Peptides against a protein of PDB entry 1IK9. Designs and how they scored, part 160

Target 1, 211 residues: chain A of PDB entry 1IK9
Amino acid sequence: MERKISRIHLVSEPSITHFLQVSWEKTLESGFVITLTDGHSAWTGTVSESEISQEADDMAMEKGKYVGELRKALLSGAGPADVYTFNFSKESCYFFFEKNLKDVSFRLGSFNLEKVENPAEVIRELICYCLDTIAENQAKNEHLQKENERLLRDWNDVQGRFEKCVSAKEALETDLYKRFILVLNEKKTKIRSLHNKLLNAAQEREKDIKQ
Target 2, 207 residues: chain A of PDB entry 1IK9 as posed
Amino acid sequence: MERKISRIHLVSEPSITHFLQVSWEKTLESGFVITLTDGHSAWTGTVSESEISQEADDMAMEKGKYVGELRKALLSADVYTFNFSKESAYFFFEKNLKDVSFRLGSFNLEKVENPAEVIRELIAYALDTIAENQAKNEHLQKENERLLRDWNDVQGRFEKAVSAKEALETDLYKRFILVLNEKKTKIRSLHNKLLNAAQEREKDIKQ
Target 3, 195 residues: chain B of PDB entry 1IK9 as posed
Amino acid sequence: MERKISRIHLVSEPSITHFLQVSWEKTLESGFVITLTDGHSAWTGTVSESEISQEADDMAMEKGKYVGELRKALLSVYTFNFSKESAYFFFEKNLKDVSFRLGSFNLEKVENPAEVIRELIAYALDTIAENQAKNEHLQKENERLLRDWNDVQGRFEKAVSAKEALETDLYKRFILVLNEKKTKIRSLHNKLLNA

## One batch from the design tools (peptide; made by RFdiffusion4, then SolubleMPNN)

Design b2_p20_8_s2 (from b2_p20_8 with E1S E5K E6K E13K L18F)
Fold by OpenDDE base, seed 5:
Structure b2_p20_8_s2 (fold): chain B 211 residues (1-211), chain C 211 residues (1-211), chain A 20 residues (1-20)
Amino acid sequence: as target 1 above (211 residues)
Amino acid sequence: as target 1 above (211 residues)
Amino acid sequence: SEEIKKLEEEFEKKEKEFEE
């Protein structure tokens, strides 16, 4: 089961933060349980897949688009843009919400809720879920932090090896050229010496022919 | 201000999860505000630095050690080991807690609380804090995840450069040796040719002398 | 002939010294 708790403001009580809990199995389309609380009272309703389909049809909206709007309205938490307006009557237990666009407002959905007899249990369970979620997220944060530190060490190790490899390549090139030049110069000297010997031998032969 | 919410069980009501909120400035030693709730009622008390010091003295415990025990009892959330037992009387508003060791239990501290007139406000604010903490932790998790993905890319990039550098070093060595051998062999051939010319010149001179 | 052989041996030695 998936669950989301959001802070909302009711049009009837704009000064009192309310909490909207939605619980569902796999997808919101298959139905959900909605719970509303003001921290004193709680109200719960079950919305079936058939009710969602009927509301989409009544709106002449494609089911997938309608479920997408429900997901935004009920699961996003009230972002700073009052795009969604929530209404609830404690007397009728009727909950409805509207999407507000610049030039048009329209009802997105409506649900009958039932007042919970023991709201304290719902509130306690809601707080427990929040605390459990905090603990899970903290454990995940600690894991990700340790993994980041590991990856940074691994990066530094490879970077250091890479820099050493670059330096070793340059040093190798320099050393090989130095050795090559030494051997080459020895062979050049030997060639020059042999040419001088040939020149001297030719000069001596020319002297012997001239007697 | 720092704040911690923990789930606790009261000895008087072991079937009902209670929530213990502690709020303090910088350090618990300087005093704190404690709030207890069952999701219906709430109780609050302020504990001063002087009261903490007095309780430590009454226990004949070093203040730093006592504050360390308070921090464990009040901020850790009840771990599976019932090392801390919490007691509260709704009639007297007296809250006390004990540390349970294998062979000894002792009272760690006691506080007078006051019943909150509007518990719903305290409960709503507590839920708001939990939701805000969840949102903050989610944002931190998303940031750490993106950083992990960045570090992994950076590691793969450097690793690939390192492997290319190793291969380039080996290729350079092989190429330089190949070029060296080619030039060296040309010089060997030239030296051999010059020696043959010297030998021929010497043989011709020996013929001319016999002639 | 002996001087050529000696030169060839010197070249082979210098090749090995370059490979080390």
Scores: peptide ipSAE 0.017, ipTM 0.817, DockQ to the pose 0.094
Fold by OpenDDE base, seed 4:
Structure b2_p20_8_s2 (fold): chain B 211 residues (1-211), chain C 211 residues (1-211), chain A 20 residues (1-20)
Amino acid sequence: as target 1 above (211 residues)
Amino acid sequence: as target 1 above (211 residues)
Amino acid sequence: SEEIKKLEEEFEKKEKEFEE
């Protein structure tokens, strides 16, 4: 089961932060359980897949788009743009929410809730879920931090190896060139010496022919 | 202000999860506010630095060690080892907690709490703090994840450069050796040719002398 | 990499100076 808790402000009680819990299996489209609390009282309702489909049809909206709007309204809370407004009557237990566009507000959905007999149990379970989520997120953060530290070390190690490889390449090239120049110069000197010996031998032969 | 919320089990009500909130400034040693709730009622007390010092003295414990035990008891909750037990009387509003060692239990501290007139406000604020903590931890997690992905890319990039550098070094060495061998072989051939010319010239001169 | 290419160019240059 997936769950999301959001803070909402009810139009009727804007000074009191309410909490909206939505719980679902795999996808919100398949239905969900909605719970509202003010920290003293709680109200719960179950919304079926058929109700979601009916509301989408009544709105003349494609089901996937409607579910997308439900997800924004119910799981993100009223984001900082107050695009979604929430209404609840404690008397009728009727919950409805609207999407506010620039020039038009429209009802996105409505649910009949039931007052919970033991709100403290629902509140305790909600707080437990929050604390569990905090602990899970802390464990993930500690893991990611350790992995980042590992990756940084690994990067520094390979960078250092790369720099050493570059330097070793340049040094090797320079050494090879120096060695080959030496060998070539020796061969050039030997060629020059042999040419001079040939010239001298030819000059001596020309002298011997001249007696 | 720093804050920690923990789940605790009261010895008197082991079936009902309670929540212990501790709030302090910089260090727990300077004093703290303790709040207990069951999701319906709440109780709050303030503990001063002088009370902490007095409790440490009464226990004949060094203050830093005592504060260390308070931190374990009050901020970690009863860890999985149930080393700390919590007691609360709703009638007297007396809260006390014990450290359980193998053969000895001792009282670690006791506080007089006051029943909160509006427990719903305290509960709402507690849930708000949990939700804020979740959001902050999620933002940290997303940041660390992005940094992890960056570091992994950077590692792959430098690794790929390193491998290319190694391959290019080997290729360059091989090419250099081939080129220099060619030049050396040409010079060796020229030297051999010149030596043969010298030998022939010497043989011709020896024939001319015999003639 | 640009560094490898630069090293190759320096090498070719030194090779030409060596043939001379």
Scores: peptide ipSAE 0.013, ipTM 0.820, DockQ to the pose 0.078; fails the geometry check
Fold by OpenDDE base, seed 1:
Structure b2_p20_8_s2 (fold): chain B 211 residues (1-211), chain C 211 residues (1-211), chain A 20 residues (1-20)
Amino acid sequence: as target 1 above (211 residues)
Amino acid sequence: as target 1 above (211 residues)
Amino acid sequence: SEEIKKLEEEFEKKEKEFEE
């Protein structure tokens, strides 16, 4: 089961933060349980897949688009753009919410809720879930941090090996050329020496022929 | 101001999860505000630096050690080892907690709390803080994840450059040796040719002298 | 002939020293 808790403001009680919990199985489209609380009272309702389909049809909206809007409204809370307005009557237990656009506001959905007999249990469970989520996210953060530190070490190690490889390549090239030049110069010197000996021998022979 | 919320079990109400909020400035040693809630009622007390010092003295415990135990008890909640036992009387508003060791249990601290007039406000604020903490931790997780992905890319890039450098070093060495051998062989051939010419010239001269 | 052989041997030796 998936769950999202969001803070919302009710039009009737704008000074009191309310909390909207939505719980669902795999997809919000398959239905969900909605819980509203003000930290003292709680109200719960169940929305079926058929009700979601009916609301989409009543709105003349494509179901996937409707569920997308439903997800934005109920799982994100009132984002900073106040795109969604929430209304709740404690008397009728009727919850409805509207999407506010520049030129048009329209009802996005409506639900009948029931007052919870033991709101403290719902509130405690909600706080427990928040604390569990904090602990899980903290454990993920610690894991990711350790992985980041590992990756940084691994990067530094490879970088250091790469720099050594570059330097070793340059050193190798320089050394090989130096050695090559030395050997080549020895051979050039030997060629010159042999050539001079040949020239001298030819000159001596020319002198011996001239007596 | 720093804050930690923990779940605890009271000896008097072991079936009902309670929440212990501790709030402090920079250090727990400088004093703290403690809030207890069951999701319906809330109780608050303030513990001064002087009270912390007095409790440490009464326990004949070094202050830093006492604050360390206080931090474990009040900020970690009852860890799975049940090392800390929490007691609260709703009638007297007296909160005390004990450290349970194998052979000895002792009172670690005691506080007088006051019942909050509007517990819903405290509970809403507590839930708000939990939701804020979740959002902050989620943002940190997303950041760390992106950094991990960056570091992994950077590692792969350096690794690929390193492998290319190794291969290029080996190829360079092989190419330089091949080129060197070719030039050297040309010079060897020239030396051999010149040497043969010298030998022939010497043999001809020896024939001319015998002639 | 012996001097040439010595030069060839020195040459081969230096080639080996270059390959090592």
Scores: peptide ipSAE 0.016, ipTM 0.817, DockQ to the pose 0.104; fails the geometry check
Fold by OpenDDE base, seed 3:
Structure b2_p20_8_s2 (fold): chain B 211 residues (1-211), chain C 211 residues (1-211), chain A 20 residues (1-20)
Amino acid sequence: as target 1 above (211 residues)
Amino acid sequence: as target 1 above (211 residues)
Amino acid sequence: SEEIKKLEEEFEKKEKEFEE
């Protein structure tokens, strides 16, 4: 089961932060359980897939688009743009919310809630879920931090090896050329010496023929 | 100000999860505010640096060790080993906790709390703090994940360049040696040819003298 | 490659100047 808790402000009680919990299986489209609390009282309702389909039809909205709007309203909380307005009557237990666009406001949905007999249990469970989520997120953060430190070390090691490989390639090329030039010059000197000996031998033979 | 919330079980109410909030400045040694709640009622007390010092002295424990035990008891919650036992009287508002070692149990500390007049406000603030902490930890996780993905790409890029550099170094060495051997062999062949010409010239001269 | 080729060309030139 998936769960999201958000803080909301009710039009009737704008000075008191309320908490909206939504729980569902896989997709919000399959239905969800909604819980509202002010930290003293709690109210819960179940919204079925059939109710979601009926609300989408009543609004003349495509179901996927409607569910997308429900997800934005119920799971994001009141973003800074007050695009969604939440209303609740403690007397009727009727919860409804509106989408406020620049030129148009419309009711996005409405749900009947029931007052929870033991709100303290619901509040305790909600706090437990928050603490469990904090612990899980901290463990993920510690794991990711250790992986980052490992990857940074591995990067530095490979970078250092790469720089050494570049320098070693340049040094090898320079050394091989120096050695080649030395040996080549020795052979050139020997060829020159042998040519001079041949020229002298030819000149002596020409002198011996001329007597 | 630093804050930690933990779940605890009271000896008097073992079936009801209680929440222990501790808030302090920089170090727990400087004093702290303790808040206990069952999700319906809340109780708060302030513990001064002088009270912490007095409790350490009364226990004949070094202050740093005592504060270390307070930190383990109050900030870790009940770990799976039930090393710490928490007690609270709703009538007297007296909170105390014990450390249970294998062969020895001792009272680690005790505090007078006051019943909060508006527990719903304290509970709402506690839930807000949990939600804020979740949001901050999620943002840190997303940042660390993006850094991990960056570092992994950078590592793969450098690794691929390093492997290419190694292969290029080996190829260069092989090519330079092949070229060197070719040129050297040409010069060796020319030296041999010149030596043969010198030997022939010397043999012809010796024939001309005998002739 | 170019330095080897230049050294070969210089040596071939000097060998031709020596063969007249």
Scores: peptide ipSAE 0.016, ipTM 0.818, DockQ to the pose 0.068; fails the geometry check

Design b2_p20_8_s3 (from b2_p20_8, 8 letters changed)
Fold by OpenDDE base, seed 2:
Structure b2_p20_8_s3 (fold): chain B 211 residues (1-211), chain C 211 residues (1-211), chain A 20 residues (1-20)
Amino acid sequence: as target 1 above (211 residues)
Amino acid sequence: as target 1 above (211 residues)
Amino acid sequence: SEEIKKLEEEFEKKEEEFKK
């Protein structure tokens, strides 16, 4: 089961933050449980897949698009844009919400809720879920932090090795060329010496022919 | 102000999860506010720096060690080890907690609380704080995840460059040696040719002298 | 001269290793 708790404001009680819990299996399309609380009272309702399908049909909206709007309204919390208005009557236990567009507002959905007999249990369970979620997220954050520190060390290590490899390649090239020049110069000197000997021998022979 | 919410069990109500909120400025040593709730009722008390100092003195415990024990008891939540036992009387509003060691249990601290007139407001604010903490931790988690993915890419990139640098260094050495050998062999061939010419010239001169 | 000769010998040795 997946769960999302959102903070909402009711049109009837704009000064009192309410909390909307939605619980579902895999997708909202298969139905969900909705729970509303003000921290003193709680109200719960179950919405079936058939009700969701009927509301989509009544709205003449494609079901996937309708479920997408339900997801935005019910799971996003108080989005900054007041795009969704929530209404609840404690007398009738009727919950409905509207999508507010620039030129048009329309009812997106409505649910009959039932007052919970033991609101304290629902509130305690909701706080427990929040604390468990905090603990899980903290553990994940600590893990990711340690992993980031590891990856940063590993990156610095390979970067340092790479820089050393670049420097070593340049040094190797320089050294090999220096050594090559030394050997080449020796061979050039030997060639020059042999040419001079050959020239001298030829000059001596030309002198011997001229007597 | 810093805040921590913990789940605790009272000895008097072991089947009902209670929530202990502690709020403080910088350090618990400077005093704190404690709030207890069962999701229906709430109780609050303020503990001053002087009371903490007095309790440390009464326990004959070094103040820093005592504050360290308070931090463990009040901020860790339900640690798995049942090292701390919490007691509260709803009639007297007296809250006390004990440290349970293998051979000894002792009272670590005690607070007089007052029943909150509007528990729903305290509960709503507590839930709001939990939701805000979840949102902050989620945003931090997403940031760390993206940073982790960045660092992993950067590591793979530099690792691949390093491997290419190693291969390029080896290839450079091999290529430079091959080129050197070719030039050296050309010079050796020229030296051999010049030596042969010198030998032939010497042999011809020796023939001319014998002739 | 000796150091150059050693370098030539090292190069000749590497040339022989490359011919194998």
Scores: peptide ipSAE 0.015, ipTM 0.821, DockQ to the pose 0.839
Fold by OpenDDE base, seed 3:
Parts: C-alpha cells; sequence; structure tokens
Structure b2_p20_8_s3 (fold): chain B 211 residues (1-211), chain C 211 residues (1-211), chain A 20 residues (1-20)
C-alpha cells in the first residue's frame, strides 16, 4: 500500500495546521483511504473507484484528468500557490476541496469522513510511518553517498591511467622515431661510403687503361 | 538546534508506542529539552548541563562516558536488544530509564516532566518536523542520485577513452615497427648491391693485372 | 624491438664478415 501525508490549512481553521493522509493500492484511481487530523481528533473515510468515476462524470471531466487533479490536490499538500482550498466541517464531517484558478474556482471533490473513536492510535501510527520513512530515506542516503564516493575514486583512477596512457603513447612515438632516424642515418652514411669507393675504383681502372 | 525523535515502549504501557523527542544545541552535554507523547497527551522537561554533571557524579561515571550513554539511550530509541528500559508515571510526571546488561541493571537517568496544556500543538509541531525532515532527505536523495548518474556516465566515457588509447598505442607501435623494417630492408638491399659491385670491380682489376 | 635489433646485429655481423 502506498501512503502520502500532507500538511494542509482548512478555511475554517487557518491558524491550525491539519494533516491529510491518503493511502491507496497501486493507483489512486482504484480508490483510497483519506484521514484528516489536527493532532487531537482524527477523521477517516474510504473513497471507492466507483465514487471517483461518479465524481469525474458529475464534473464532466475525463477520468484520468480528474484523478490527476485529485493526485495534485491530495498528495502535494497546499503548495505555495494556494491553488487548492480545503474545507472541513467538524459537525457534519464533510470534507471538500476547491481548485482556484485565476478566473475560475470549482469544487474538485467532496468526501464524508467519520470521527475516529481513538485518534491517539491514528496519530501514533502516523508518527511511526514518518519515523520509518525517515529511517528508510537515511539508509538510502548513506548508500548513495558510499556509491558516490566509490564512483569518484574509480573515475579518478581511470582518469589517471588515461592521462598516463596518452603521455606514454606520445613518448613511445617520439622514442621510436628517434631510434629510426639514428639507424637510417647510419645506413645512409654506409651507402655514401660505398658509392665513393666504387667511384675511386672506376677512376683507378680508367687510369690503368690509359699507358 | 538539533532534534531527534525516537519510538519507545514504557514498562507501564508496553502496548502503546510512545515518542521521545530530544532537542539540544551543538552537544547533548550542554543540556537538552525532552518531550514525551502518546499521541494524546504530551509531557516536557528541560535538563541542564549542571543536572547532567550531577547525574554523572552521582553515578561515579566520567562525564563524557555518561553523555555517551545518554546519547545511546535517548537518541537511538529502543534498539532490538532492549538494552534500555523506559519508565514513566503519568501521576508523578517522573521519567526514568535503566540500562540492562546481561548481569547488571542500573538506572541511567531520571527527569521530572511537566504535562503540556495543549498537547495537540506539540503533536502538530512534531509531525511538521517529521514531514520537513522527509522532504529534506528526499531532496538530498534526488541530488545524490543525479550525481551518481553523472559520475557513472563520466566513468564510462573515460573508461572507453582509456581502452581506445591502449589499443591505439599498440596499433601505433606495430605500424611504426612495420614501416621501420621496410625502410631498413631497402637500405640493407642497397648496401648488399654496392658491396657486390665493389667485389666485381676488384676481381676485374686483378684479372687485368694478370693479363 | 628485439627482432629489429637481432636483424641489425645480423646485418652488422655480415658487414664485418665482408670487411678480410
Amino acid sequence: as target 1 above (211 residues)
Amino acid sequence: as target 1 above (211 residues)
Amino acid sequence: SEEIKKLEEEFEKKEEEFKK
């Protein structure tokens, strides 16, 4: 089961932070359980897939778009743009929320909640979930940090080997050319010497024929 | 100010999860505020540096060791080893905890708490802190994940360049040696040809003298 | 490198044999 807890402000009690918990299986479209608390009292309600479909039809909205708006309203909390207004009556246990756009406000949804008999248990479970989530996220952070440190070491090692390989390639090329030039120059000198000996031998033979 | 919330079980109410919040500045040794809640009621107390020093002296324990035990007891929660036992009287508002070792149990500390008049405010603030901590840890996780993905790409890029550099070095060495051998063989052939011409010229001259 | 060096040494030996 997936869960999200959001901090919201009610129009009726704007000075008191309320917490909106939503829990669902796989997709919000399949239905969800909504829980509201002020840290003293709690209220819960179940919203079925059929109710979500009916609300989408009543709004003349495509179901996927409607569920997308529900997800933004109920899972994001009151973002800085006050795009969603939350209302709750403790007397009627009626929860409703509106989407406020620049020129248009409309009711996005409404749910009947029931007052929880033992709100302390719901509050304790909510705090437990928060603490468990913190512990899981800390363990993930520590793992990712260790992986980052490993990858950084491995990168530095390969980078250093690459730089050494580049330098070694340039040094090898330079050394091989120097050796090649030395040997070639020796062979060129020997060829020149042998040509001079042949020229002298030919000149001596021409002198011997001329007597 | 630093804060830690832990889940604990009281000896008097083992079926009800309690939450122990500790808040301090820089070091636990400088004093701390302790808050206990069951999700309905809350109790708070302030422990001064002087009280911590007195408790360490009363226990005949070195202060740094005592503070180290306080940190383990109050900030870790009930670990799986039940090494720490927590006790609280709602009547006296007296909180005390014991360290249980295999052969020895001893009282590690005790504090007077006061019942909070508005526990809902303390509970809301505690939940807010948990939600803020979750958001901060999620942002850190997303950042570390993006860094890991960057470092992995950079590592793969350098590794591929390194492998290409190694192969290019071997190919260069092989090509340079092939070219070197070809040119050397041409020069060797020319030297051999010139020597044969010198030998023939010498043999002809020796025939001309005998002739 | 060693094979080129051996070929050079063999060539120098043949050149020394050619110098008697």
Scores: peptide ipSAE 0.014, ipTM 0.819, DockQ to the pose 0.062; fails the geometry check
Fold by OpenDDE base, seed 1:
Structure b2_p20_8_s3 (fold): chain B 211 residues (1-211), chain C 211 residues (1-211), chain A 20 residues (1-20)
Amino acid sequence: as target 1 above (211 residues)
Amino acid sequence: as target 1 above (211 residues)
Amino acid sequence: SEEIKKLEEEFEKKEEEFKK
């Protein structure tokens, strides 16, 4: 089961933060449980897949688009753009929410909720879930941090080896050329020496023929 | 101000999870505010630096060690080892906690709390803080994840460059040696040819003298 | 490094064979 808790403001009680919990199985489209609390009272309702389909049809909205808007409204809370307005009557237990656009506001959905007999249990469970989520996220953060530190070490090690490889390549090339030039120069000197000896021998022979 | 919320179990109400909030400035040693809630009622007390010092002295414990135990008890909650036992009387508003060791249990601290008039406000604020903490931790997780992905890419890039450098070094060495051997062999052949010409010239001269 | 050393040794050996 997936769960999301969001803070919302009710039009009737704008000074009191309310918390909207939505719980669902795999997809919000398959239905969900909605819980509203003000930290003293709690209200719960269940929305079926058929109700979601009916609301989409009543709005003449494509179901996937409707579920997308439903997800934005109920799982994000009132984002900073106040795109969604939440209404709840404690008397009727009727919860409805509207999407506010520049030129048009329209009802996105409506739910009948029931007052919870033991709101403290719902509130404690909600706080427990928040604390569990914090602990899980902290464990993920610590894991990711350790992985980052590992990756950074591994990067530094490879970078250092790469720099050594570049330097070693340049040094090798320079050394090989130096050695080659030395050997080549020795051979060139020997060739010149032998050539001169041949020229001298030829000149001596030409002198011996001329007596 | 720093804050930590922990779940605890009270000896008097072991079936009802309680939440212990501790709030402090920079260090727990400088004093703290403690809030207890069961999701319906809330109780608050303030513990001064002087009270912490007095409790340490009364226990004949070094202050840093005492604050260390206090931190473990109040900020970690009842860890799985049940090292800390929490007691609270709703009638007297007296909160005390004990450290349980194998052979000895002892009181670690005690606080007088006051019942909060509007517990819903405290509970809402507590839930808000949990939701804020979740959002902050999620943002940190997303940042760390992106950094991990960056570091992994950077590592792969350097690794690939390193492998290319190694291969290029080996190829360069092989190519330089091949070229060198070719040039050297040409010079060796020329030396041998010149040497043979000198030997032949010397042999001809020796024949001309014997002639 | 071992292959470089081996190539250096082969080169040195060929250089010595060329000095005879």
Scores: peptide ipSAE 0.015, ipTM 0.822, DockQ to the pose 0.089; fails the geometry check
Fold by OpenDDE base, seed 5:
Structure b2_p20_8_s3 (fold): chain B 211 residues (1-211), chain C 211 residues (1-211), chain A 20 residues (1-20)
Amino acid sequence: as target 1 above (211 residues)
Amino acid sequence: as target 1 above (211 residues)
Amino acid sequence: SEEIKKLEEEFEKKEEEFKK
């Protein structure tokens, strides 16, 4: 089961933060349980897949698009843009919400809720879920932090090896060229020496012919 | 201000999860505000630095050690080991807690609380804090995840450069040696040619002398 | 590399054979 708790403001009580809990199995399309609380009272309703389909049809909206709007309205928490307006009557237990666009407002959905006899249990369970979620998110944060530190160490190790490899390549090239130049210079000296010996031998032969 | 909410069980009501909120400035030693709730009623008390010091003295415990025990009892959330027992009387508003060791239990501290007139406000604010903490932790998790993905890419990039550098070093060494051998072989051929010319010149001179 | 070392050794051998 998936669950989301959001802070909302009711048009009837704009000064009192309410909490909207939605619980569902796999997808919101298959139905959900909605719970509303003001921290004193709680109200719950079950919305079936058939009710969702009927509301989509009544709106002449594609079911997938309608469920997408429900997901935004009920699961997003009230972002700073009052795109969604929530209404609830404690007397009738009727909950409805509207989407507000610049030039048009329209009802997105409506549900009959039932007042919970023991609201304290719902509130306690809601707080427990929040605390459990905090603990899970903290454990995930600690894991990700340790993994980041590991990846940073691994990066530094490879970077250091790479820099050493670059330097070793340059040093190797320089050393090989120096060694090669030394050997080449020895061979050049030997060639020059042999040429001089040939020149001297030719000069001596020319002297012997001239007697 | 720092704040911690913990789930606790009261000895008087072990079937009902209670929530213990502690709020303090910088350090618990400087005093704190404690709030207890069952999701219907709430009780609050302020504990001063002087009261903490007096309780430590009454226990004949070093203040730093006592504050360390308070921090464990009040901020850790009840771990599976019932090392801390919490007691509260709704009639007297007296809250006390004990540390349970294998062979000894002792009272760690006691506070007078006051019943909150509007518990719904305290409960709503507590839920708001939990939701805000969840949102903050989610944002931190998303940031750490993106950073992990960045570090992994950076590691793969450097690793690939390192492997290319190793291969390039080996290729450079092989290429330089091949080129060097070619040049040396040319010089060796020239030396051989010059030696043969010297030998021929010497043989011709020996013929001319016999001639 | 062992192959380069062998070529150097062969080169030195050919150079020693060339010095006789």
Scores: peptide ipSAE 0.014, ipTM 0.820, DockQ to the pose 0.078; fails the geometry check

